# Designs tried in a protein design run: peptides against a protein of PDB entry 1ZZD. Part 78

Target 1, 109 residues: chain A of PDB entry 1ZZD
Amino acid sequence: FQVVNPYLLRDLVDLGIWDEGMKQYLITQNGSIQGLPNVPQELKDLYKTVWEISQKTIINMAADRSVYIDQSHSLNLFLRAPTMGKLTSMHFYGWKKGLKTGMYYLRTQ

## One batch from the design tools (peptide; made by RFdiffusion4, then SolubleMPNN)

Design b2_p18_4_s2 (from b2_p18_4, 11 letters changed)
Fold by OpenDDE base, seed 2:
Formats: sequence, structure tokens, C-alpha cells
Structure b2_p18_4_s2 (fold): chain B 109 residues (1-109), chain A 18 residues (1-18)
Amino acid sequence: as target 1 above (109 residues)
Amino acid sequence: SMEELMEKILEEYIDEAY
């Protein structure tokens, strides 16, 4: 399961262009923003190389960091009915709770 | 549900960013 780059999601939110339409666009484009006219070229250059992370890897990382209020329920949710929406929420939740280093590690290692 | 909670957290994040 391919996941949208959480840092990209953050930047799109910061730009004020994140919405349901954008989410669906990214899903269909496998996380690519190269075709978006409302995204600064600087960001396009930054995210030219899109890293992909499996849902399973994300779940394992999240479990290791124990950022969820209820770990067992969160794992069960993602294992049984994964969606891009769920993963997006998880990424932002993890980001807010301090999974920045973990996500970076998975991207670079 | 956990999904609803995560969606609320996401919405809060977006609201804070905007």
C-alpha cells in the first residue's frame, strides 16, 4: 500500500491548498505534485523524488513509538481496513505526536 | 472510533495550519 509523503501533506496544508480534491488527486498520481499548477516550483523540486512506504512498515513504526491512545485498536483498524484517509490521519497524528524522526529514518535508511 | 479520532486530529491540524 503506497502512502503519500507526510511531509508533503504538511506542506500542502501550510500552503492552504489541501482538501479532499487534493487528496484524491495525490492518490491517483501516486503522491506526485508535479502536475499541480498551484504548487510553487520550489516544492515541486523538493518532492521530485517521492519515497514510498508500505502500510505495514508505517504500522510497525507507529507501534514502536506508541503514539496512539489505544495501540491495539489503531493496529486493528489499519490491518483490517486500510484506506488512504486513515493513513493520512495517522501520519498527521504521528507528526503531531512526534514521529518526525521515525518517518525521516524510514525515508533515508 | 479510532478512525474518527484520527480524522478529528487531522481536522484540528488543518484548522491550526490555516
Scores: peptide ipSAE 0.018, ipTM 0.317, DockQ to the pose 0.026
Fold by OpenDDE base, seed 4:
Structure b2_p18_4_s2 (fold): chain B 109 residues (1-109), chain A 18 residues (1-18)
Amino acid sequence: as target 1 above (109 residues)
Amino acid sequence: SMEELMEKILEEYIDEAY
């Protein structure tokens, strides 16, 4: 099924507009935020090229972004012998720790 | 909670990716 990009999710949370209704909306819109009036245009421009690609491709891209986790301990662990699978796991782990501890991800364009 | 929701979404996302 259609799911939300985790980086988009974070941005929507930061905007204070994320809720169950938003989730259902995005599912019905195949992840597109183009029709949302409360989303800044800069975010629409950022994600318009991402929402229609395969989820696997998004994960692969997210793996690259996972390097920007602001938690050296997590980076140290997963960068020893990185594979795509490990990078994905690191992304998941970093995101989860971010929820728990307020860990920050560097945003990329 | 919002945290739980985000965790579930992320887990589903990873599962769907592979």
Scores: peptide ipSAE 0.010, ipTM 0.233, DockQ to the pose 0.068
Fold by OpenDDE base, seed 3:
Structure b2_p18_4_s2 (fold): chain B 109 residues (1-109), chain A 18 residues (1-18)
Amino acid sequence: as target 1 above (109 residues)
Amino acid sequence: SMEELMEKILEEYIDEAY
């Protein structure tokens, strides 16, 4: 059960590389993007540090929404406090781009 | 399909946000 940082998801979407393959890659690599050749080094450096933050802290930082990825459920989106901000919309956009096959969940609170 | 329904919901949400 992995929590995908919403900022990472946003940046991958902005790069236009977010898809089902990317989702599966993140699952197998425990959220690491260090091995991706199509990701700028600047982002690798940034999220190398960001990924070192505890999962609890990441969840707290994204209290209103989070993406959870595991092997059983290809993608779970949790929305505790729905907003209409751009960050939230990009989060859902990333979800849509990754929503191709497999089990997926949208959970709202 | 359920997938199509969820896609529609997401599209509407994104559209409202932008």
Scores: peptide ipSAE 0.018, ipTM 0.294, DockQ to the pose 0.056
Fold by OpenDDE base, seed 5:
Structure b2_p18_4_s2 (fold): chain B 109 residues (1-109), chain A 18 residues (1-18)
Amino acid sequence: as target 1 above (109 residues)
Amino acid sequence: SMEELMEKILEEYIDEAY
C-alpha cells in the first residue's frame, strides 16, 4: 500500500492544506504535488517523485557517485512512457558520463 | 572509434530523451 511521505505530510500540515481531500489527491496522483497551485515551488522540487525527477539528473547523480566508489554502482531508472529512442539515449548518456555498471534496472509505469 | 560512434548515437537520440 502507499504511504505518504512523513516529511511531506508535515509540510502540508504546516501549510494548513492537509485534509482528507488532499490525502485522496495524493493517492490518486501517486504522491505527486506538482499540480497543486498553493504549494511553494521549493516543496515541489523537494518532493518530486521518482517519476518526476529528470532521468538525466538521475544519471548524473549516479555517475557522480561512481567516481567515489570502487564497486560498480547500479542505476535504477523510472520512466512513465519510455521509447526506444529515449532508452537508447539514456544508455549511451550513462556511458558518456562514465557509469561503471550502466543501467541495471528499468521500471516502467 | 567506439567513442565517436556512441557520441553520434547520443547526438541523434538525446533530444528525444530529454
Scores: peptide ipSAE 0.016, ipTM 0.418, DockQ to the pose 0.397

Design b2_p18_4_s3 (from b2_p18_4, 10 letters changed)
Fold by OpenDDE base, seed 1:
Parts: structure tokens; C-alpha cells; sequence
Structure b2_p18_4_s3 (fold): chain B 109 residues (1-109), chain A 18 residues (1-18)
């Protein structure tokens, strides 16, 4: 399973466009909304900077209120400048929070 | 045991993951 970015989910729900079609689209686009015509440009611009979002916060929110889409990866994470230390710490933290998987879908700039 | 030790060491860096 793949956990949807909780901030993205919130915004998509607020727009009233969260449905099965949107779910499938996100699966095929690896979570990107840049190509969606019914999403305001403001939100697209916002999520261009998703790399700045605290990964700890994302993991916490995912653990508390998980929304799943069909993919083998358990969590989408965004890092501007990933290091081995950062990736490892994220893995252990996620595991500690109950995300019992060793695989994350990692997006990097 | 090793996993626990590594977790403790790396946990202090979680905030640096951005």
C-alpha cells in the first residue's frame, strides 16, 4: 500500500475532487498533481515546494490517519537533499510509529 | 538489540530529515 500525503489529501477533499478516478490518477503519476486540469495553480505551486515539509510530520500524520492507495510502497516522502543518515532515521522513525514496512517511495529533487 | 541501539542513535537526526 501507499500512503497519500495528508496535506494533499486534505486539499483534494476540500476541492471535492477526491474519488476513485483521482486515486487511480495519483497511482499512475506517483502522487503528482501537476498535470491535473481541475486543480488550481496555487495548489500546484504549493506542492512544488513539498520538499520543505517536515518528513517527521508526514510520518506522524500518516500513522494517525492513514489513507491508502494501491502500490507496493508504503509511504511517499520528499527530500531535497537526502543523505543516508536522513533516510535511515526516517525508516526507523516510521517503523517506530507503527508503519511496519521497510519500503518507502522516495521522491527527490 | 542492535536495531534498538541504532534507532536510539538515529532518532536524534529525524528532525534533520526535513
Amino acid sequence: as target 1 above (109 residues)
Amino acid sequence: DLEKELEEILEKYIDKAV
Scores: peptide ipSAE 0.013, ipTM 0.315, DockQ to the pose 0.477
Fold by OpenDDE base, seed 5:
Structure b2_p18_4_s3 (fold): chain B 109 residues (1-109), chain A 18 residues (1-18)
Amino acid sequence: as target 1 above (109 residues)
Amino acid sequence: DLEKELEEILEKYIDKAV
């Protein structure tokens, strides 16, 4: 499954624009914020760059697809021992595969 | 370690954010 980048989520929350509509937009756009007029350009540049990973890395993720084909396993791994690295890996994989279902973590009120 | 590599990439760009 696809996971929203935790730093992106934080920034969107800080901007006060995170809501259900935004969530659905991100899902439809496979995580891209480039088309959002209410997001500062510097954030667009930052997260555009984040997705610019080497082809080798993409291939490695595809090779390790077995860890993602079972969404239940992926979810369990995330919930039991979440790390920034795991979040990032799942997010990038979700982006590449065009997953429309994701995991979202909102900041506590 | 792919996980570590991706984490390092993310952290690098986050640190550059104003």
Scores: peptide ipSAE 0.011, ipTM 0.245, DockQ to the pose 0.044
Fold by OpenDDE base, seed 2:
Structure b2_p18_4_s3 (fold): chain B 109 residues (1-109), chain A 18 residues (1-18)
Amino acid sequence: as target 1 above (109 residues)
Amino acid sequence: DLEKELEEILEKYIDKAV
């Protein structure tokens, strides 16, 4: 299911562009505001959804964090359209990057 | 080389599911 970020809602209201049409737009766009021309780029950058971030970047960031974490942490990866090949490659890439724990692959949309 | 093969697979698949 989809939940609208309350801070995003606030900012859209402050911009004066929030209405029923905007609500429906966000629903159909899975919360993305990237396609809205009247939204400042700063807000677009701030409210990028997990689906709009490179999965490789996510893995890299997780690996970087893991170097400085003494505890075991599971990594959750989100894929819109996972395939066996994609999951396999991500798994081994994570291993290569030095992730200390296994990865949990989750699809919520 | 398995590592190279995996890198190629990664390049091919990882960011296509955006």
Scores: peptide ipSAE 0.015, ipTM 0.321, DockQ to the pose 0.495
Fold by OpenDDE base, seed 4:
Structure b2_p18_4_s3 (fold): chain B 109 residues (1-109), chain A 18 residues (1-18)
Amino acid sequence: as target 1 above (109 residues)
Amino acid sequence: DLEKELEEILEKYIDKAV
């Protein structure tokens, strides 16, 4: 399954380049877009700083864009100091926001 | 502290869901 940042998903959709091919590429690259020639450099630079994004905002955006996330996609969250408690909290928050069929993954900086 | 505020909100959901 794929781990996808909801901001990234939004931006790829906005660019009109989100398709099955893109999906498969991201799987092989663990969500990295750095090697994609059809992605603007500004976006590549932006997602280097994903750790600065509010996790609440990320979850909210994921819920808003849930129509673009299928069973093979997982929400990718980033916390500086993650704990099991925080993971559980984030899961239930996502659940409440409608990400009931989604999988959640936490990345650490 | 954004992280602290987020944690507080998230903990409320745990309490309701469990």
Scores: peptide ipSAE 0.014, ipTM 0.319, DockQ to the pose 0.100

Design b2_p18_4_s4 (from b2_p18_4, 9 letters changed)
Fold by OpenDDE base, seed 5:
Structure b2_p18_4_s4 (fold): chain B 109 residues (1-109), chain A 18 residues (1-18)
Amino acid sequence: as target 1 above (109 residues)
Amino acid sequence: SELEKLLEIMEKYIDEAY
């Protein structure tokens, strides 16, 4: 399974390296940033750990919204907040706090 | 691909956050 973390994308945006090329790179690399020379190793280590999170842990972290791709590559979202605005705020706050809060998930096709 | 769809969804969060 693969975990696509919204905090990863936010970090890339904040680094000023997010663009269509980066998007395509992530697609070809299955979401991995390990091969990016312009990304601090600290971030690589952080998100490498995310990739190692068990599916069970991911489900438990469903209280925080994120995007999960299971073995069938289906979209799995776990929604904690009823509104997009609240979810966005929570994501941003969690990101600013260095992921001290849990991750968020929502299941869909 | 499914990854593309996921990224599209997440980009919505980015757009709203910034």
Scores: peptide ipSAE 0.021, ipTM 0.445, DockQ to the pose 0.027
Fold by OpenDDE base, seed 1:
Structure b2_p18_4_s4 (fold): chain B 109 residues (1-109), chain A 18 residues (1-18)
Amino acid sequence: as target 1 above (109 residues)
Amino acid sequence: SELEKLLEIMEKYIDEAY
């Protein structure tokens, strides 16, 4: 499944452009913001869709029953009962920023 | 869709953060 970087959502909210229309746009565009005219190019560059990440990174994010996503702004995400198959098939959006800015995944039991 | 579900979950946290 697809994972959207929480920093992307934050930035879209900060831009004041997050709404139901934007949500539907992201869904239909597979998470891509590249076609949005009201998003600065620097953010488009930052939040490119990542279709492939290190398998080692994916495995490190694996949890016994869940995936806990933590970031410095206390925007914590909980993914219930992910299977290894689901985790290894994940696609990430805005992943590079997440890796650089303190967002990390904790393995939970 | 699964993406929609994830976005809905994330929206809740964004709303709480602001």
Scores: peptide ipSAE 0.025, ipTM 0.458, DockQ to the pose 0.027
Fold by OpenDDE base, seed 3:
Structure b2_p18_4_s4 (fold): chain B 109 residues (1-109), chain A 18 residues (1-18)
Amino acid sequence: as target 1 above (109 residues)
Amino acid sequence: SELEKLLEIMEKYIDEAY
């Protein structure tokens, strides 16, 4: 499970291609844009090498169910016994809503 | 659902912040 990349979201929004279909695509592709025909190759190349934080360890360390919001600095979501599907959905929710700043983390109890 | 509740909270924040 990866941290939401606000730069990826920004670029997709700037391209005007962000929509519900795009969100679902990214969910099924685990955030990969490599297969998108309407994305410039240079962008694909960029995000092919962009480092993203794995949240597996972070999720395992989650203690309590909560939502922590600190303006644009970070958004932390804690779910009680969520399925991977729920986590993934929440992971991309920030993208759907246009979160372009701060760090977006999903954690499970 | 719990997810929807959390998302609702997020939406409220996002609407205020953006």
Scores: peptide ipSAE 0.019, ipTM 0.260, DockQ to the pose 0.033
Fold by OpenDDE base, seed 2:
Structure b2_p18_4_s4 (fold): chain B 109 residues (1-109), chain A 18 residues (1-18)
Amino acid sequence: as target 1 above (109 residues)
Amino acid sequence: SELEKLLEIMEKYIDEAY
């Protein structure tokens, strides 16, 4: 199981290849782009070993989105080797950022 | 799935950021 890197999504958008098909492909491939023929090899190499995304970035994105949507979307955190200290820090950071809900899903590799 | 949910959130964020 891989977590899609937000920078990967940005790069795919910049390439102009982001669409519903690409989205579904990423879902079925657990975030892997290695099998995509229309993605430059440079990007494949760049994201080859990426499993985790910056949790701070995810929290920021979630907090920002929560301002515009009525639904209480869940904050999902994915950590390879979570520690209690790391989880606590993320929790309070999310709280500081004004998230309505705390950590809902914790995924580990 | 968890990944689908995350992608949905991230996609919307990107759309608004650009």
Scores: peptide ipSAE 0.024, ipTM 0.472, DockQ to the pose 0.030

Design b2_p18_5_s1 (from b2_p18_5, 6 letters changed)
Fold by OpenDDE base, seed 5:
Structure b2_p18_5_s1 (fold): chain B 109 residues (1-109), chain A 18 residues (1-18)
Amino acid sequence: as target 1 above (109 residues)
Amino acid sequence: EVEFIDDVPESDPEIVEK
């Protein structure tokens, strides 16, 4: 089963667009609101699922954190359709960004 | 373990903050 983010639910209710149809839409879209035309972009940005955030950004954030503590071993990256090319690219990018370890966790849909 | 999202390019990416 899928649990809707309570904050997202609140905001959708506040927008007056929450209904059974919206609920079913979210279920079919695995929680994504990116395809909804009646949702402000700021909310779309706020409620990006793990599958919708640039992994490059994730790596950058991890690198920034690594300046203070070693978080490389706990870094999770998300790819819907991972390829060797993508994995290699992420690895090298992480390396270039100075991550203390080359350890990343891969999750797929 | 390494997990990547589909928006990752196949080439060496230039990571941009969002």
Scores: peptide ipSAE 0.014, ipTM 0.361, DockQ to the pose 0.149; fails the geometry check
Fold by OpenDDE base, seed 1:
Structure b2_p18_5_s1 (fold): chain B 109 residues (1-109), chain A 18 residues (1-18)
Amino acid sequence: as target 1 above (109 residues)
Amino acid sequence: EVEFIDDVPESDPEIVEK
């Protein structure tokens, strides 16, 4: 995956806060800007990494898209620290939302 | 084929009750 989103880079440059230090910070933070105090909340909401997006949002999108596709699509989950609780929550929510498949790919950070 | 990537919250009472 790409460490720095090109559109994020543009917006950081427009804010005048892009420099070598910022680049190294983003590399260390795996592309996350959530911890930056000088970035507007609107941009933080826009540029969430795969580790920062709500499971409900992604599962909702997957379920909505599955209505329009005949074949099942793969769902990749990115968990920093997978637990039985997280997996159970995801599984039941997917089932509740009517996903065509219960299969998912688990990726740990 | 389209794939989606997401993190998972620790728990959701509404979901777990299902």
Scores: peptide ipSAE 0.009, ipTM 0.343, DockQ to the pose 0.054
Fold by OpenDDE base, seed 4:
Structure b2_p18_5_s1 (fold): chain B 109 residues (1-109), chain A 18 residues (1-18)
Amino acid sequence: as target 1 above (109 residues)
Amino acid sequence: EVEFIDDVPESDPEIVEK
């Protein structure tokens, strides 16, 4: 499986910070650059892994897309530590945002 | 109405070998 986003790889090369050490670091961090002090914040904001993005944002984006289609797209949600309250909140939020025909695929860590 | 609580923990995922 691919650990490093190809666009991220390009940007790291352009920054001149790509090397074997960086590669190994990313492998051990499963593609996350959030802990790297030598990476600009704008890139950290751009290249978040699925576990580093608010799922509310994901739902919002899905809802925005659904405005232009007949039915909601299938949606993959990622929760590292789901709780009943969190799942309920996400479900109702998605419903409220118009994901009425969407399929929710919950993935946990 | 249920208010959405955006408190999903954000951290690096554990590496799972495939």
Scores: peptide ipSAE 0.012, ipTM 0.332, DockQ to the pose 0.170
Fold by OpenDDE base, seed 2:
Structure b2_p18_5_s1 (fold): chain B 109 residues (1-109), chain A 18 residues (1-18)
Amino acid sequence: as target 1 above (109 residues)
Amino acid sequence: EVEFIDDVPESDPEIVEK
């Protein structure tokens, strides 16, 4: 896991806000920039960590892409407090949306 | 590779009915 996305790093440098303090902040925030007041909202939206994105939204996007992708794509599921119920819900939602190809992976924090 | 986060409820009516 990369604490700081390399593209995010670039953009923060371009904004002129990258420094040691920022680095330490990101480390403590597990790469999240959502709490930074000096970062444009568009970048916050772009660089949401895996723990900040709606699962359903990701599934929907994946379903749209899966129309054009073969078995090469995979889905990684991230749950802070995983339960079998949540996992099942995620799986079947993906199935319903047409994500019948690829692989499903579960990741926990 | 697609990544998901924790916002799915414990139950989904669509799953139960399917």
Scores: peptide ipSAE 0.016, ipTM 0.347, DockQ to the pose 0.049; fails the geometry check

Design b2_p18_5_s2 (from b2_p18_5, 5 letters changed)
Fold by OpenDDE base, seed 5:
Structure b2_p18_5_s2 (fold): chain B 109 residues (1-109), chain A 18 residues (1-18)
Amino acid sequence: as target 1 above (109 residues)
Amino acid sequence: DVEFIDDVPESDPEIVEK
């Protein structure tokens, strides 16, 4: 089953577009609202799923955090269809950014 | 260990701060 983000639910209700159809849509889209034409872009940006956030951004964020604290925990990266090329690119990008955490976790849909 | 879990461009990803 899938749990809808309560804040997203609130905003969709406020927009007046929440209904059974919307619910089913979200289920089929694994929580993504990126394909909805009647949702403001700012909300789409706010509610990007883990699959929709640029992994480069994730790495940058992790690198930024590492400046302030030594990270010993693994970094989770989300890719729907990872390829060796993508993995290699992300790895080297992380290296270039000077990540203090050498552990990255890959999860696929 | 580095592991990625979802569809990402083959090129270097653009990192956007949230």
Scores: peptide ipSAE 0.007, ipTM 0.337, DockQ to the pose 0.156; fails the geometry check
Fold by OpenDDE base, seed 2:
Structure b2_p18_5_s2 (fold): chain B 109 residues (1-109), chain A 18 residues (1-18)
Amino acid sequence: as target 1 above (109 residues)
Amino acid sequence: DVEFIDDVPESDPEIVEK
């Protein structure tokens, strides 16, 4: 069961590119519009899926939010293809940024 | 809860690697 982001749907309609072909494309691409040549880059940046956002950016955002929460909160990791290198990099970068949670959750696509 | 997403470079000069 897949649901299209209502704001993305609106913007695609406003661009005049929404049709049955676009709908099927989004289904096959799990909601990603990154590969569409007729979509402005601004919209691509706005509608990045959770699997397309840089982990470094997410860590930065998490560090910013961590100043308002305790250190007992868990980190949820969303990885499409986890590798030891990626996991190690995320861990050390998070530690460097002050993310010292005691529990990490890893989720794969 | 903090959520992390894929696409981390494995060779970032600012990140310690093992």
Scores: peptide ipSAE 0.014, ipTM 0.337, DockQ to the pose 0.077; fails the geometry check
Fold by OpenDDE base, seed 1:
Structure b2_p18_5_s2 (fold): chain B 109 residues (1-109), chain A 18 residues (1-18)
Amino acid sequence: as target 1 above (109 residues)
Amino acid sequence: DVEFIDDVPESDPEIVEK
């Protein structure tokens, strides 16, 4: 099920643009506010959904943390349209970034 | 299920020597 991020809801209310129309829009857009012209870019950057954040960035963050975390921790990655090529690419990218061990946990939209 | 974002290449990345 889908729920609105409570912090996003707060910010939209603070902007005075929260209404039933906005709610329906978010439902149809799977929580994305990227297409809203009346939302500041800063908020769009802040509230990117898991499908809008570069998974390379996530891998980079994991690589940075891997210095201090147990290799048993899984990395959660989200792809809209997974292909074998993308999976392989992500694996090699992770390897290149120092993620030599561990497991990728992939989720689909 | 696993989904990938569009910024991920469809092909294997170029191998760079370490």
Scores: peptide ipSAE 0.016, ipTM 0.360, DockQ to the pose 0.085; fails the geometry check
Fold by OpenDDE base, seed 3:
Structure b2_p18_5_s2 (fold): chain B 109 residues (1-109), chain A 18 residues (1-18)
Amino acid sequence: as target 1 above (109 residues)
Amino acid sequence: DVEFIDDVPESDPEIVEK
């Protein structure tokens, strides 16, 4: 069940590029606008999907939050093409950044 | 995309698919 971000919808409408074709494109692209040539880069940066943002950044954010809590929040990571090497690297990076929660949740595309 | 180094110890990562 895919839902278009309401704010993204608003901005696409404001740009005058929202139509049935755009809707179908978003469905096909799992909500990604990164491949659209008629969308400003600023908007692309704003509306990155969970698959497009750096998971390293997500880990950093989680680590930053963990500074003020006893245990890190449950961390969900998203990898498009996970490998054991990548998973291990992510784990060690999280550890290095001081994440207190040893269990991470992985979702794959 | 995340850029990680693959040449890390092959310890079993505690990454759980859910």
Scores: peptide ipSAE 0.008, ipTM 0.326, DockQ to the pose 0.084

Design b2_p18_5_s3 (from b2_p18_5, 5 letters changed)
Fold by OpenDDE base, seed 4:
Structure b2_p18_5_s3 (fold): chain B 109 residues (1-109), chain A 18 residues (1-18)
Amino acid sequence: as target 1 above (109 residues)
Amino acid sequence: MVEFEDDVPESDPEIVEK
């Protein structure tokens, strides 16, 4: 599987901070650059991993798309440590936001 | 309709040892 986003790789090279150490760091961080002090905040905001994006935001985006289609798109959610309570909250939030289907695909680390 | 608070869980990346 690909750990590093190819566009992120390009930008890191353009910044002149790409090296073997950076590569190994990203591998251990599962592609995250959020902890790197020498990376501009703009890039951190742009290249959030699926684990760093609010799942609430993902649900909101899915709900927004659902306004224009007959059936809601399938939704992929990524949770590190799901609990029954968290899963229930997500489902009800999705319902509240007007998702036409309850098709949530849960992925975990 | 049962109403719940909008508290969708957040995920954080973890260090993965290879």
Scores: peptide ipSAE 0.017, ipTM 0.306, DockQ to the pose 0.092
Fold by OpenDDE base, seed 1:
Structure b2_p18_5_s3 (fold): chain B 109 residues (1-109), chain A 18 residues (1-18)
Amino acid sequence: as target 1 above (109 residues)
Amino acid sequence: MVEFEDDVPESDPEIVEK
């Protein structure tokens, strides 16, 4: 199930743009506010959905965490439309960043 | 668990030995 981020809700209320229409929009957009023209870019950057977070950023974070975890922890990847080229690029980038495990669990939407 | 879009280039990287 999907729940609106309570902090996002707060900020949208503070902006005075929260209403039933906004709620329905977020439901339709799976929580994304990136397409809203009346939302400051700062908030868009802050409230990116899991699908909107940079793949490189996620890999960087995983690489940083991998310093403190053993090889039993695998990276779970969620891609909308995976291609072999994209997977290869991500794997190679992960390797360059020093990920301890080369095992990825791929999930598609 | 992390979900991704198409922000990683779909290209073949150079093969480097680990």
Scores: peptide ipSAE 0.012, ipTM 0.335, DockQ to the pose 0.080; fails the geometry check
Fold by OpenDDE base, seed 2:
Structure b2_p18_5_s3 (fold): chain B 109 residues (1-109), chain A 18 residues (1-18)
Amino acid sequence: as target 1 above (109 residues)
Amino acid sequence: MVEFEDDVPESDPEIVEK
């Protein structure tokens, strides 16, 4: 698991705020930059972590783009503390949204 | 890889009906 998105890393370097302290901060924050006061809001919006976006929103976005992509692309959803009920609900929601077979995967930690 | 921590509802009408 990569904590820091490579594009985020690039942007932080471009902002001149990347250093060892920033790296350690991001590790402790699971990649989130939301708490950083010296980061533009637009960048925070762009790099919201998966914990900062609703799972349904992720599924919706995937469903929208899946219309235009082939089966070589996939959506892998992960729950840190899943229950069978939650996993099943996500599966059916994905199905309802029309995610293509072979592109929607539910994974547990 | 997308990892979620959100509270997903455990109930869904499709789960009940299918």
Scores: peptide ipSAE 0.014, ipTM 0.319, DockQ to the pose 0.075
Fold by OpenDDE base, seed 3:
Structure b2_p18_5_s3 (fold): chain B 109 residues (1-109), chain A 18 residues (1-18)
Amino acid sequence: as target 1 above (109 residues)
Amino acid sequence: MVEFEDDVPESDPEIVEK
């Protein structure tokens, strides 16, 4: 059972900002460090949670991989506040990008 | 096409202290 990403833990320790308060913060924030003012932006970018990465970026990444994949991968998308418009847009964007995945999974908070 | 703005998580993060 792990609560904190071990690599994130390492980096936070290296930054000297790891403590019990930080641990509790991460627990309450579901692993997100985006709201921490004392964390470099580069680290925030590195450790974005699934809810913090643009779904468009995820689609782009999947599309890049799809160049070499024939419907072998399922695409998982996560929307914090899904609307029919957003869902439709994402679907068509994925289509436009030439995704070859045969199944799309949507998760919401 | 309707533009969308949203962030996508890859997986639910587990906070593991190791």
Scores: peptide ipSAE 0.022, ipTM 0.260, DockQ to the pose 0.159; fails the geometry check

